# Ledger of designs, part 66: peptides against a protein of PDB entry 3EFO

Target 1, 262 residues: chain A of PDB entry 3EFO
Amino acid sequence: SQLADLYKSCETDALINFFAKSAFKAVLHQPLKVIREILVNQTAHMLACYRKNCASPSAASQLILPDSMKVLPVYMNCLLKNCVLLSRPEISTDERAYQRQLVMTMGVADSQLFFYPQLLPIHTLDVKSTMLPAAVRCSESRLSEEGIFLLANGLHMFLWLGVSSPPELIQGIFNVPSFAHINTDMTLLPEVGNPYSQQLRMIMGIIQQKRPYSMKLTIVKQREQPEMVFRQFLVEDKGLYGGSSYVDFLCCVHKEICQLLN

## One batch from the design tools (peptide; aimed at target 1 K70)

Design b2_p26_4_s1 (made by RFdiffusion4, then SolubleMPNN; its pose is not in this set)
Fold by OpenDDE base, seed 5:
Structure b2_p26_4_s1 (fold): chain B 262 residues (1-262), chain A 26 residues (1-26)
Amino acid sequence: as target 1 above (262 residues)
Amino acid sequence: MEAEEEAKKKEEEEYQKEIQKLLEQA
């Protein structure tokens, strides 16, 4: 049907950009609770409309999303978990204001990366390949104590190291003998000069070149205090200061859709 | 609770491929 085709042609990234800007504008005039409710309601209505008009009757019990909208709940949850909309006292007013202003000026591509970071398994790098490693889902479940991961959201870059990360890689990246010797106060990687170090620097460069802002690098050791900041960017997990996991959000949306269709 | 968890898992699996595609484009 023409409607089905329309839904298939929807660009989720553009929708998220629109919703983000609309919500962040509304923050100035409306209570946060109302804004969040509107966003959830809009999501549920869009999906319910599709289901009602485009989905086969046989799958009424299943959350059926058009291909173009399958990732909408993921991004919507990320938006809802943003500090601007959560407004927890643990986050400074200045930080909220800063992020609000940034998003208000972001294009579609920038907002996409901002709300859902790129998380790369650096420990899997092939020094003989020029290809970037495949990104993984932004969840703690995708991390490993033996791994090293690079996270970037267009504003911040984190290099996360597992407590059992390979000493060879640590030496390759930092030129130190062990995890314990890594200085987390560094904002720049040393120029060690080996192929692994060069490859990592190249990857970081590629990521940076695509973004309008210079990303600050933070080195994060697993189980140290700064890891708490890093975990906030694992957007599919339950938020430390509020916000649902992606899975919980999906269930919430599904329930609302069912209520709208009954 | 178990039925809800299974439903959650199934929904997650349905979106996994599309999410991965988006992550690769970033």
Scores: peptide ipSAE 0.034, ipTM 0.587, DockQ to the pose 0.043
OpenDDE base, seeds 1, 2, 3, 4: peptide ipSAE 0.016, 0.024, 0.025, 0.028; ipTM 0.531, 0.652, 0.510, 0.604; seeds 1, 3 fail the geometry check

Design b2_p26_4_s2 (made by RFdiffusion4, then SolubleMPNN; its pose is not in this set)
Fold by OpenDDE base, seed 1:
Structure b2_p26_4_s2 (fold): chain B 262 residues (1-262), chain A 26 residues (1-26)
Amino acid sequence: as target 1 above (262 residues)
Amino acid sequence: KEEEEERRKEEEERFQEEIAKLLAEA
């Protein structure tokens, strides 16, 4: 998608890194509710100021490039949905502490991928091309039961397979006759040796080489229990632990913008 | 699912249109 391409090229990644570290530092001294409110307000304020002061730009409008504004709300929602900023009993203290420390040490590129994963439709791979497939939006709506998708966030890598994924691709990747025969306990793809398998392995290698941490591969079958874990990384959807979908977040931000401009 | 997708598209389009308008006016 056009937006997916912007995620990699815009200055928003630097802003999100700043907001994330600031918020994650603030959790030690401020209530989570207050921090979340500040982030939402800041998002609305930046956009409102830009709109209001187009003729005489404010400091806020000068800080955000036009292309950055297009993707800022997406990243902000992802930040708000992170376990560090959520107070849920289902999330262990250790997990929150772990992710907090990770982000506090992340560079701009790492935090970008961490908050908004790369989701690639690998079922569309051209084995004759060296180009990576275009990333799609991180939402279940972009998945297909007939598709195979690779998701990476810098820490984890998932290979998601639709229930109706092509048998020829399954054979090509796993050297098994059908979806049912895929072993989801494996953490490494077999070296089948055909062009498709080689291309997929190459793509995975390219993704991995740019990250400081070795990403563990998890194979996920659609409609099996482990898919629930995978779905948590579809960050534009409604969160399991109270996070809003991106569309709901946009509605909220729009309302606040209108209030600020009136 | 289709309804949700349509809602998402509409909301995204509205947002992008607003951004585009701002860019045109700036």
Scores: peptide ipSAE 0.026, ipTM 0.498, DockQ to the pose 0.045
OpenDDE base, seeds 2, 3, 4, 5: peptide ipSAE 0.024, 0.023, 0.022, 0.022; ipTM 0.518, 0.523, 0.536, 0.547; seeds 2, 5 fail the geometry check

Design b2_p26_4_s4 (made by RFdiffusion4, then SolubleMPNN; its pose is not in this set)
Fold by OpenDDE base, seed 2:
Structure b2_p26_4_s4 (fold): chain B 262 residues (1-262), chain A 26 residues (1-26)
Amino acid sequence: as target 1 above (262 residues)
Amino acid sequence: AEEAAKKAAKEAEEFQKEIQKLLEEA
């Protein structure tokens, strides 16, 4: 059907960009509660419409999305969890205003990365490979105490270190003997000069080159207080400031879809 | 209601797997 073709051709990243800008514009004139409700409703309606009109009759009871739309709920949840759409006293007005303005000027690629960060398992780096490590889902469940992860959203860059990070990697990256010796106040990695350090720096460089803004590097140790800031970028998890986990959001959307189709 | 919840949970898990696959392929 023509509608099916439309949905197949629809790109989620473009939709998210549109919804983000629309919502962030609306914040100036509409209550946050209303905006959030609209976004959830729109998500449910779009998916319901697809299922009703595009899905095979045999699969009508299941939420099957085309590849281009499969990540829509994920991104939508990320949008809903953004500080601009949250009414929390812990978030400054200036921060909200800043992020709002940034998103209003972002292209599709920038907004995609902004709402769903890239999380890379640095501890799995192959110094012999020119390939970037495969990104993992932005959830604590994907982290490991033995791992080192780089997170980037186009504005911020975090290097997260597990409490049991390999000393060899710590030495390779920071030129210090242990986890305890890592200085988290630094904003630049030392030029250690070994292959691993060079590879990491290269990766960071590649990530930075694609972004219009210079990303500040924050080094985060697991179980230290600054880790809480990092965890806010694990967008699939439950947010500290009232945002739902992806799973919870998906369940919510599913219920709404079912209601719409009844 | 319980059946609906179970179904939703199952769909969520399946959807997560699909998303994971897409993210890994990207």
Scores: peptide ipSAE 0.019, ipTM 0.465, DockQ to the pose 0.044
OpenDDE base, seeds 1, 3, 4, 5: peptide ipSAE 0.034, 0.015, 0.016, 0.016; ipTM 0.503, 0.389, 0.426, 0.510; seed 1 fails the geometry check

Design b2_p26_5 (made by RFdiffusion4)
Pose (drawn by RFdiffusion4):
Structure b2_p26_5 (pose): chain A 259 residues (1-239, 243-262), chain P 26 residues (1-26)
Amino acid sequence: SQLADLYKSCETDALINFFAKSAFKAVLHQPLKVIREILVNQTAHMLACYRKNCASPSAASQLILPDSMKVLPVYMNCLLKNCVLLSRPEISTDERAYQRQLVMTMGVADSQLFFYPQLLPIHTLDVKSTMLPAAVRCSESRLSEEGIFLLANGLHMFLWLGVSSPPELIQGIFNVPSFAHINTDMTLLPEVGNPYSQQLRMIMGIIQQKRPYSMKLTIVKQREQPEMVFRQFLVEDKGGSSYVDFLCCVHKEICQLLN
Amino acid sequence: SHVAFDMSDRDTLQEQAEEVMDEFLS
């Protein structure tokens, strides 16, 4: 009968999986604007209820989120930015219908990765003694012109290359000497390499391991290349609203529920 | 237990949000 126990026991990934499927089913029944509004308001409602009933007294300038829901807003914003609940500019209806379908079948492990892609820094990789590098937030702010990154959501795998990308690596991986020497349209498996092109292939394998679909590798050269598609998977950035924007929005309506 | 975000300043909020995500990804 206590609300504190309800919240202390929640799981964001499980909640996100439900909201996603619930919203994606509703796409075949209601205006998308109506669906997004329900999502945002339900999110503000859950948090406003916690604020007025469980949270110890705190200043109004603060937005209180339970531990169980620390990253719920970030993920909810990712769902709202997703092309299934978004619109016309680019992204075919065939792409939307397809992704809408893929999510309807997903388990928790799949939906977590689908809505928050895994961004791995590759240029800072520890040679032959690896075990998959620490992940980095899904934002352009964590990309470096000197860096090479791996981004995966379970369906797509992007190998991102910065402009001042170390030629040493571009050689040990693409067997070519320089950055401008790589052609994106040749997105096939590169072998050779002794320390790195192997350590990279090692992590590309480990990532695919638990994943049902074999991911489509897409190489991205930084500055003005295909990168436009890649930027979509940096879900923390604006690309809908940014993570911070959404957080700013939820607080407004949580306050509107004046308490 | 819970976490609180300061909504009075955008830059502070941004830093706090990054810290939450860094802790999550750790």

Design b2_p26_5_s1 (made by RFdiffusion4, then SolubleMPNN; from b2_p26_5, 9 letters changed)
Fold by OpenDDE base, seed 3:
Structure b2_p26_5_s1 (fold): chain B 262 residues (1-262), chain A 26 residues (1-26)
Amino acid sequence: as target 1 above (262 residues)
Amino acid sequence: SSVSLDMSDREKLEEQLEEILDEFLS
């Protein structure tokens, strides 16, 4: 059917780009709450339509996603939690306006990275390998007190240090003896020159490559105040200021689909 | 052509999501 073909042809990254731009345009003349509700409704309606017209029969307790949209919900949740649509006290009006304008001009690849950041466990780096570490889910559950993580969303770059991060890595990156000695006011890593430092810098360079904007580096220590800002980029987690976790969002969408179909 | 998420079993759901997102992030 034409409808089935339509779903097969959908690309989540293109869809989220479209929805983001549409929503961010609507911010100028509609309440944020209404915009968020519309986005949820649109998501539910698309999936309800698929379940009704394209999917094989299944139990009502199942949430059916076409392959083309299997990661759409996580992106939609990220969009709903973005500071443009969900105001946060730590984000100024000017910053929100700036981000809105940036997204309005983003291509598909840019918006993909912007809404769902890349989180890399750099403490696992093999200095003898040129391979990048695999990205992990943007959730606190994937962090460890013993770990060091690099997060990038195309606009910002964070280096997160666990309180028990390896001293040898701390020294390798910052040329200081311990976690306590790290200066979080720096925006550039020192030129230490050891293999680990060079590898990290190379990775950062690769991440920065082909991005339209230079990402400012922020050093974040676990359990310090600036970590709260970093945590807002862990988009799968429950937000501090009203954003739902990914699982909670799925439950919400599922409930709405059931209401539409029952 | 489609993925079925089990919304009645939290553990199963988490496993299914892990598979989807691991593939996505790979």
Scores: peptide ipSAE 0.692, ipTM 0.963, DockQ to the pose 0.814
OpenDDE base, seeds 1, 2, 4, 5: peptide ipSAE 0.690, 0.691, 0.690, 0.689; ipTM 0.963, 0.963, 0.962, 0.962

Design b2_p26_5_s2 (made by RFdiffusion4, then SolubleMPNN; from b2_p26_5, 12 letters changed)
Fold by OpenDDE base, seed 3:
Structure b2_p26_5_s2 (fold): chain B 262 residues (1-262), chain A 26 residues (1-26)
Amino acid sequence: as target 1 above (262 residues)
Amino acid sequence: SHVLLDMSDREKLEEQLDAILDEHLA
């Protein structure tokens, strides 16, 4: 059917880009609450339509996602939790305006990274390999107190350090003997010159080269105050300021779909 | 063609989401 073909042709990254720009344009003349409700409603309607017209019958307790949209909900939740649509006290009006303008000009790849950051387990690097580590889900559940993670969203870059990060890696990256000695005020990694440091710098360089904007590096220690800023980029988790976890969002969408079809 | 998420079983749902997202992020 034409409808089935339409769903097959959909690309999540393109859809999110479109929805983001549409929503961010609407911010100028509609309440944020209304915009968020519209986005959720649109998501539910798209999926309800698929369930009704394209999918085989399934239990009401199941959420059916077309393959083309299997990751649409997570990105939609990220969009809904963005500071432009969900204001946060720590984000100034100017910053929100700036981010809105940036997104309005972003391509598909840029917006994808912006809403769902890359979170890389740097502590797993093999210095003998040129391969980048696979990104992990942007959730606290994927962090480890023994780990070191690099987060990038095209605008910001964070290096997160667990309280029990390996001293060898700390020394390799920062040339200091322990976690406590790391200076978090620095925005550039020292040129230590060992293979691990060089590889990390290379990875950071690769990430930066793919992006149109220079990303400022922020060093974050676990359990220190600045970590709260970092946690806001763990977009799958429940937000401090009203944002839902991904699972909670799925439940919400599922409930709305059921209401539409029952 | 489509994915079925089990919304009645939290553990199963988490596993399904892990599979989907880990594949997406790889």
Scores: peptide ipSAE 0.733, ipTM 0.971, DockQ to the pose 0.824
OpenDDE base, seeds 1, 2, 4, 5: peptide ipSAE 0.731, 0.730, 0.725, 0.728; ipTM 0.971, 0.971, 0.970, 0.970

Design b2_p26_5_s3 (made by RFdiffusion4, then SolubleMPNN; from b2_p26_5, 11 letters changed)
Fold by OpenDDE base, seed 3:
Structure b2_p26_5_s3 (fold): chain B 262 residues (1-262), chain A 26 residues (1-26)
Amino acid sequence: as target 1 above (262 residues)
Amino acid sequence: SSVELDMSNREKLEEQLEAILDEFLS
């Protein structure tokens, strides 16, 4: 059917780009709460339509996603939790305005990275390999007190350090003996010159080269106050200021779908 | 052509999500 073909042709990254721009445009003339409700409603309606017209019969307890939209809910939740649509005290009006404008001009690839950051376990780097570490889910559950993680969303770059990060890695990256000695005010990594440092810098360079904007580096120590800002980029987790976890969002969408179809 | 997420079983759901997102992030 034409409808089935339509769903097959859908691309999540394109949809998110469209929804983001539409929502961010609407911010100028509609309440944020209404915009968020519309986004959830649109998501539920799209999926309800698929379930009704395209999907094979299944139990009501199941949430059915077309393959083309299997990660749409993740991105939609990220969009809903973005500071443009969900205000945060630590984000100034000017910053929100700036981000809104940036997204309005973003291509599909840019918006994809912007809403769902790349989180890389840097502590797992093999200095003898040129391969980048695989990204992990943007959740606190994927962090480790013994780990070091790099997060990038195309606009910001964070280097997160666990309280029990390996001293040898700290020495390799910062040329200091311990976690306590790391200066978080720095925005550039020192040129230590060892293989690990060089590889990390290379990775950061690769990430930067793929993006149109220069990303400012922020060093974040676990359990220090600035970590709270970093945690806001862990988009799958429950937000500090009202954003839902990914699972909670799925439950919400599922409930609405059931209401539409029952 | 479609993915079915089990909303009645948290453990299964998380496993399903893990599979989807791992593939996505790979």
Scores: peptide ipSAE 0.689, ipTM 0.961, DockQ to the pose 0.811
OpenDDE base, seeds 1, 2, 4, 5: peptide ipSAE 0.687, 0.681, 0.686, 0.683; ipTM 0.961, 0.960, 0.960, 0.960

Design b2_p26_5_s4 (made by RFdiffusion4, then SolubleMPNN; from b2_p26_5, 10 letters changed)
Fold by OpenDDE base, seed 3:
Structure b2_p26_5_s4 (fold): chain B 262 residues (1-262), chain A 26 residues (1-26)
Amino acid sequence: as target 1 above (262 residues)
Amino acid sequence: SYVALDMSDREVLEKQLEEILDEFLK
């Protein structure tokens, strides 16, 4: 059917790009709360339509997602929690306006990375391997006190350090003996020159490659105040300012779908 | 095809989400 074909042709990255630009345009003439509600409604209606017309009958307790949209809810939640749509006290009006304008000009690949960052476990690097570490889910649950993680969203780059990060890695990256000695005011890694440092720099280079904007590096220590900013990029977690966790958002969408179909 | 997430069982749901996102993050 035409409808089934439509869903098969849909790509989440294209959809989120479209929804983001539409929503960010609407910010100029509609209340943020209304925009967020519209986005949720659109998501629910789209999925409800699929469940009704394209999927086999299923239990009401199930949330049916077409394969083409299996990660759409994740991105939609990220969009809803973005500082443009969900104001945050720590984000200035100018910064919010800047981000809005940036997204309005982003391509599909750029917006995908922007809304769901890459989170890489740097502490797992094998200096003898040329392979990049696999990204992990953007959640605090994936962090470890013993770990070092690199987060990038195309605009910002963070190097997060656990309080129990291995001293040898700290020495390798920063040329200092311990976590306490790391200077978080630095925006550049020192040229230490060891294999680990070189590999990390290579990874950072790869991440930066083909990105339209130069990502500023921010060093973040666990349990220090600046970590609060970093945690805002853990987009699957519950936000500090009313943003839902991914699971909570799924529940919300599911509830709305059920209401539409009953 | 489609995925049916079990919204009534948190443990099952978490596993399903893990599978989806692991594949996505590859």
Scores: peptide ipSAE 0.724, ipTM 0.968, DockQ to the pose 0.803
OpenDDE base, seeds 1, 2, 4, 5: peptide ipSAE 0.719, 0.723, 0.717, 0.717; ipTM 0.967, 0.968, 0.967, 0.967

Design b2_p26_6 (made by RFdiffusion4)
Pose (drawn by RFdiffusion4):
Structure b2_p26_6 (pose): chain A 259 residues (1-239, 243-262), chain P 26 residues (1-26)
Amino acid sequence: SQLADLYKSCETDALINFFAKSAFKAVLHQPLKVIREILVNQTAHMLACYRKNCASPSAASQLILPDSMKVLPVYMNCLLKNCVLLSRPEISTDERAYQRQLVMTMGVADSQLFFYPQLLPIHTLDVKSTMLPAAVRCSESRLSEEGIFLLANGLHMFLWLGVSSPPELIQGIFNVPSFAHINTDMTLLPEVGNPYSQQLRMIMGIIQQKRPYSMKLTIVKQREQPEMVFRQFLVEDKGGSSYVDFLCCVHKEICQLLN
Amino acid sequence: ELEEQEEEDEEELEEEVEEDLEEFNE
């Protein structure tokens, strides 16, 4: 009968999986704007209820989120930015209908990765003694002109290359000497390489491991290349609203529920 | 060991998001 127990026991990934499927089923029944509004308001409602009933007294300039829901807003914003609930500019209806379908079948492990892609820094990789590098936030702010990154959501895998990308690596991977020597349209498996091209292929394997679909590798050269598609998977950035924007929005309506 | 790596990534993400929230509250 206590609300504190309800919240202390929640799981964001499980909640996200439900909201996503619930919203994706509703796409075949209601205006998308109506669906998005229900999502945002339900989110503000859950948090406003916790604020007026469980949270110890705190200043109004603060937005209080339970531990169980620390990253719930970030993921909810990712759902709202997803092309299924978004619109016309680019992204075919065939792409939307397809993604809408893929999510309807997903388990928690799949939806977590689908809505929050895994961004791995590759240029800072520890040679032959690896075990998959620490992940980095899904934002352009964590990319470096000197860096090479791996981004995966379970369906796509992007190998991102910065402009000042170390030629030592571009050689030990693409067997070519320089950055401008790589052609994106040749997105096939590169072998050779003794320390790195192996350590990279090792982590590309470990990532695919638990994943049902074999991911489509897409190489991205930084400045003005296909990168436009890649930017979509940096879900923390604006690309809908940014993570911070959404957070700013939820607080407004949480306050509107004046308490 | 892979599971531990995932757990650490999750914890680090939660901490960073919590810091963002603290900064937003300021």

Design b2_p26_6_s1 (made by RFdiffusion4, then SolubleMPNN; from b2_p26_6, 16 letters changed)
Fold by OpenDDE base, seed 4:
Structure b2_p26_6_s1 (fold): chain B 262 residues (1-262), chain A 26 residues (1-26)
Amino acid sequence: as target 1 above (262 residues)
Amino acid sequence: SLEELERKNREAFERYVQELLDQLNS
């Protein structure tokens, strides 16, 4: 059907970009709570419409998403949890305003990365390979105390180190003997010159490539206070200040869809 | 390339979501 074709042709990234800009514009004249409610409602309505008009016959309780919008809920949740729509005490008003303005000018590619960061397990790097590691889900559950992860969202870059990260990698990256010796105040990695360091720098360069803004690097140690800032970028997790986990949000959307269909 | 990585990541993400959906629908 024509409707089915429309849903099939729909692009999640474009939708999120649109919703983000619309919501961020609405911030100027509507309460944040209302904006969030509208976004959830719109999402549920769209998906309910698909279920009603396009989806194959199935149990009413099933949540069915078209391929083109399969990742819509997770991105929508990321949008809902953004500091512009969900105020966070650790984020200054200036920073919030800045992010708002940035998103208002972002293209589709930039916004999708902004809302759902890339989280790369760099501790698994093969120095003999030029292939980038596959990204993992932005959740604490995907982190490892033995791991080192690079997170990037187009504006910020974080290098997260587990408390049990390999000393050899720490030395390779920072030229220090242990986790405890890492200086988290640095915003640049030292030029150690070994293959691992060079590869990491290369990866960082690739990530930075074609991005409109230079990403500031923040070194984060697990279990230190600054890690809390990093955790805000683990967008699938439950937020500290009212944001839901992805799973919880998905369930919420599912319930709302069911209410619309029943 | 970064583009290839992004494509693969997206595909993996979609598979991940589908798995979650399957779990929720079971």
Scores: peptide ipSAE 0.336, ipTM 0.853, DockQ to the pose 0.691
OpenDDE base, seeds 1, 2, 3, 5: peptide ipSAE 0.320, 0.315, 0.326, 0.296; ipTM 0.846, 0.843, 0.851, 0.835

Design b2_p26_6_s2 (made by RFdiffusion4, then SolubleMPNN; from b2_p26_6, 15 letters changed)
Fold by OpenDDE base, seed 4:
Structure b2_p26_6_s2 (fold): chain B 262 residues (1-262), chain A 26 residues (1-26)
Amino acid sequence: as target 1 above (262 residues)
Amino acid sequence: ALEAQEEANRQAFIEEVTALLEKLNS
């Protein structure tokens, strides 16, 4: 149908950009709680409308999304969990204001990466490959104590190291013998010069090339205090300060859609 | 090549999300 085609043609990234800018503008004159509620309601209404008017008849318990909007809930959850809409103690008011202003000027591609970071398992790097490692879902469940991960959202870059990360990789990246010797105060990787180090630097360069801002690098050790900040970028997980996991958010949206359709 | 890989990664992400939705619907 014509209406179905309209939904199919909707681009999730553009929608999130629009919702983000709208919500971030509203922060200036509406309570955060209200803004979050509006976003959830709008999402549910939009998806309910699609279900009612475009989807084939099916059980009410089924959540049906058009192809172009299948990722809308996950990105919406990311938006709802952003520090601009969900204040966190570790984020200053100035930082929130800064991020708000940045998003207000972001294009679709930038906002997409900003809300859902790229998480790369760099411990799987093939030094002979010109391809980037495949990104994984932004969840703690995808991390490994034996792994090393690079996270980037266009503004920040994190290098996360598992407590059991391979010593040879640690040596290759940091030129130190073990995990315990890694200095997390550094914001630049040393010029070690081995193929693995060079490959990692290349990857970081590629990630940076497409972004308008220079990303600050933060090195994070698993189970150390700074990891708490890193975990906030694992946007599919439950937040420490009221943010919902992706699964819980899906359930919430689904419930609301069902209520709208009944 | 990089763009193709990014698209492939995006597609893989969509597939994973879809799988989760299907699981939720089951």
Scores: peptide ipSAE 0.312, ipTM 0.842, DockQ to the pose 0.779
OpenDDE base, seeds 1, 2, 3, 5: peptide ipSAE 0.254, 0.276, 0.021, 0.282; ipTM 0.813, 0.825, 0.568, 0.829

Design b2_p26_6_s3 (made by RFdiffusion4, then SolubleMPNN; from b2_p26_6, 13 letters changed)
Fold by OpenDDE base, seed 2:
Structure b2_p26_6_s3 (fold): chain B 262 residues (1-262), chain A 26 residues (1-26)
Amino acid sequence: as target 1 above (262 residues)
Amino acid sequence: DLEEQERRNRAAFEEEVTALLEELNS
């Protein structure tokens, strides 16, 4: 059908960019609660329309998403949990204002990365490969105490280290003998000069390429206080300040769709 | 190369979402 073709032509990243800018503009004259409700309703209505007009009438109780919008709920949940729409005590008013203004000017690619960060398992790096490691889902469940992960969202860059990170990698990256010796106050990695260090720096450089802003590096040790800030970027997890996990959000949207179709 | 990697990442993401949806719908 023509409608089905329309959904197939949609792009999640473009939609999120649109919704983000619309919502962030509305912040100036609408309550945050109302904005969030509108976003959820819009998501549900779009998906309900697809279910009604494009999907098979069978399995009415199932959540069916078009391929072009398969990950729309993920990104929508990220948008809903953003500090602009869901204010957090640890985020200053200036920071919220700054992020709002930035998003208002972001292109589709920038907003995509901003709302859903890249999380890279750099402990799996092949120093002989020129390819970036495959990104993992932004969830604590994908982290490992034995792992080292790089997270980037276009504004911030985090290097997260598990408590059981391999000493050889720690030495390779920081030129220190152990996890305990890592100085988290540094914002630049030392130029150790070994292949692993060089590869990591290359990856960081690639991530920084074509980004409008220089990302400040924050080194985060697992179980230390600064990790709480890092965890806020694990956008698929349940938020500390009212945000839902991705799974919970899917269930919420599904329920809303069912209500619309009944 | 970077674009291809990004495409692969997105494809993998969508695949995982599909799997999750199938699990939730079962």
Scores: peptide ipSAE 0.253, ipTM 0.823, DockQ to the pose 0.788
OpenDDE base, seeds 1, 3, 4, 5: peptide ipSAE 0.103, 0.071, 0.230, 0.195; ipTM 0.676, 0.673, 0.806, 0.786

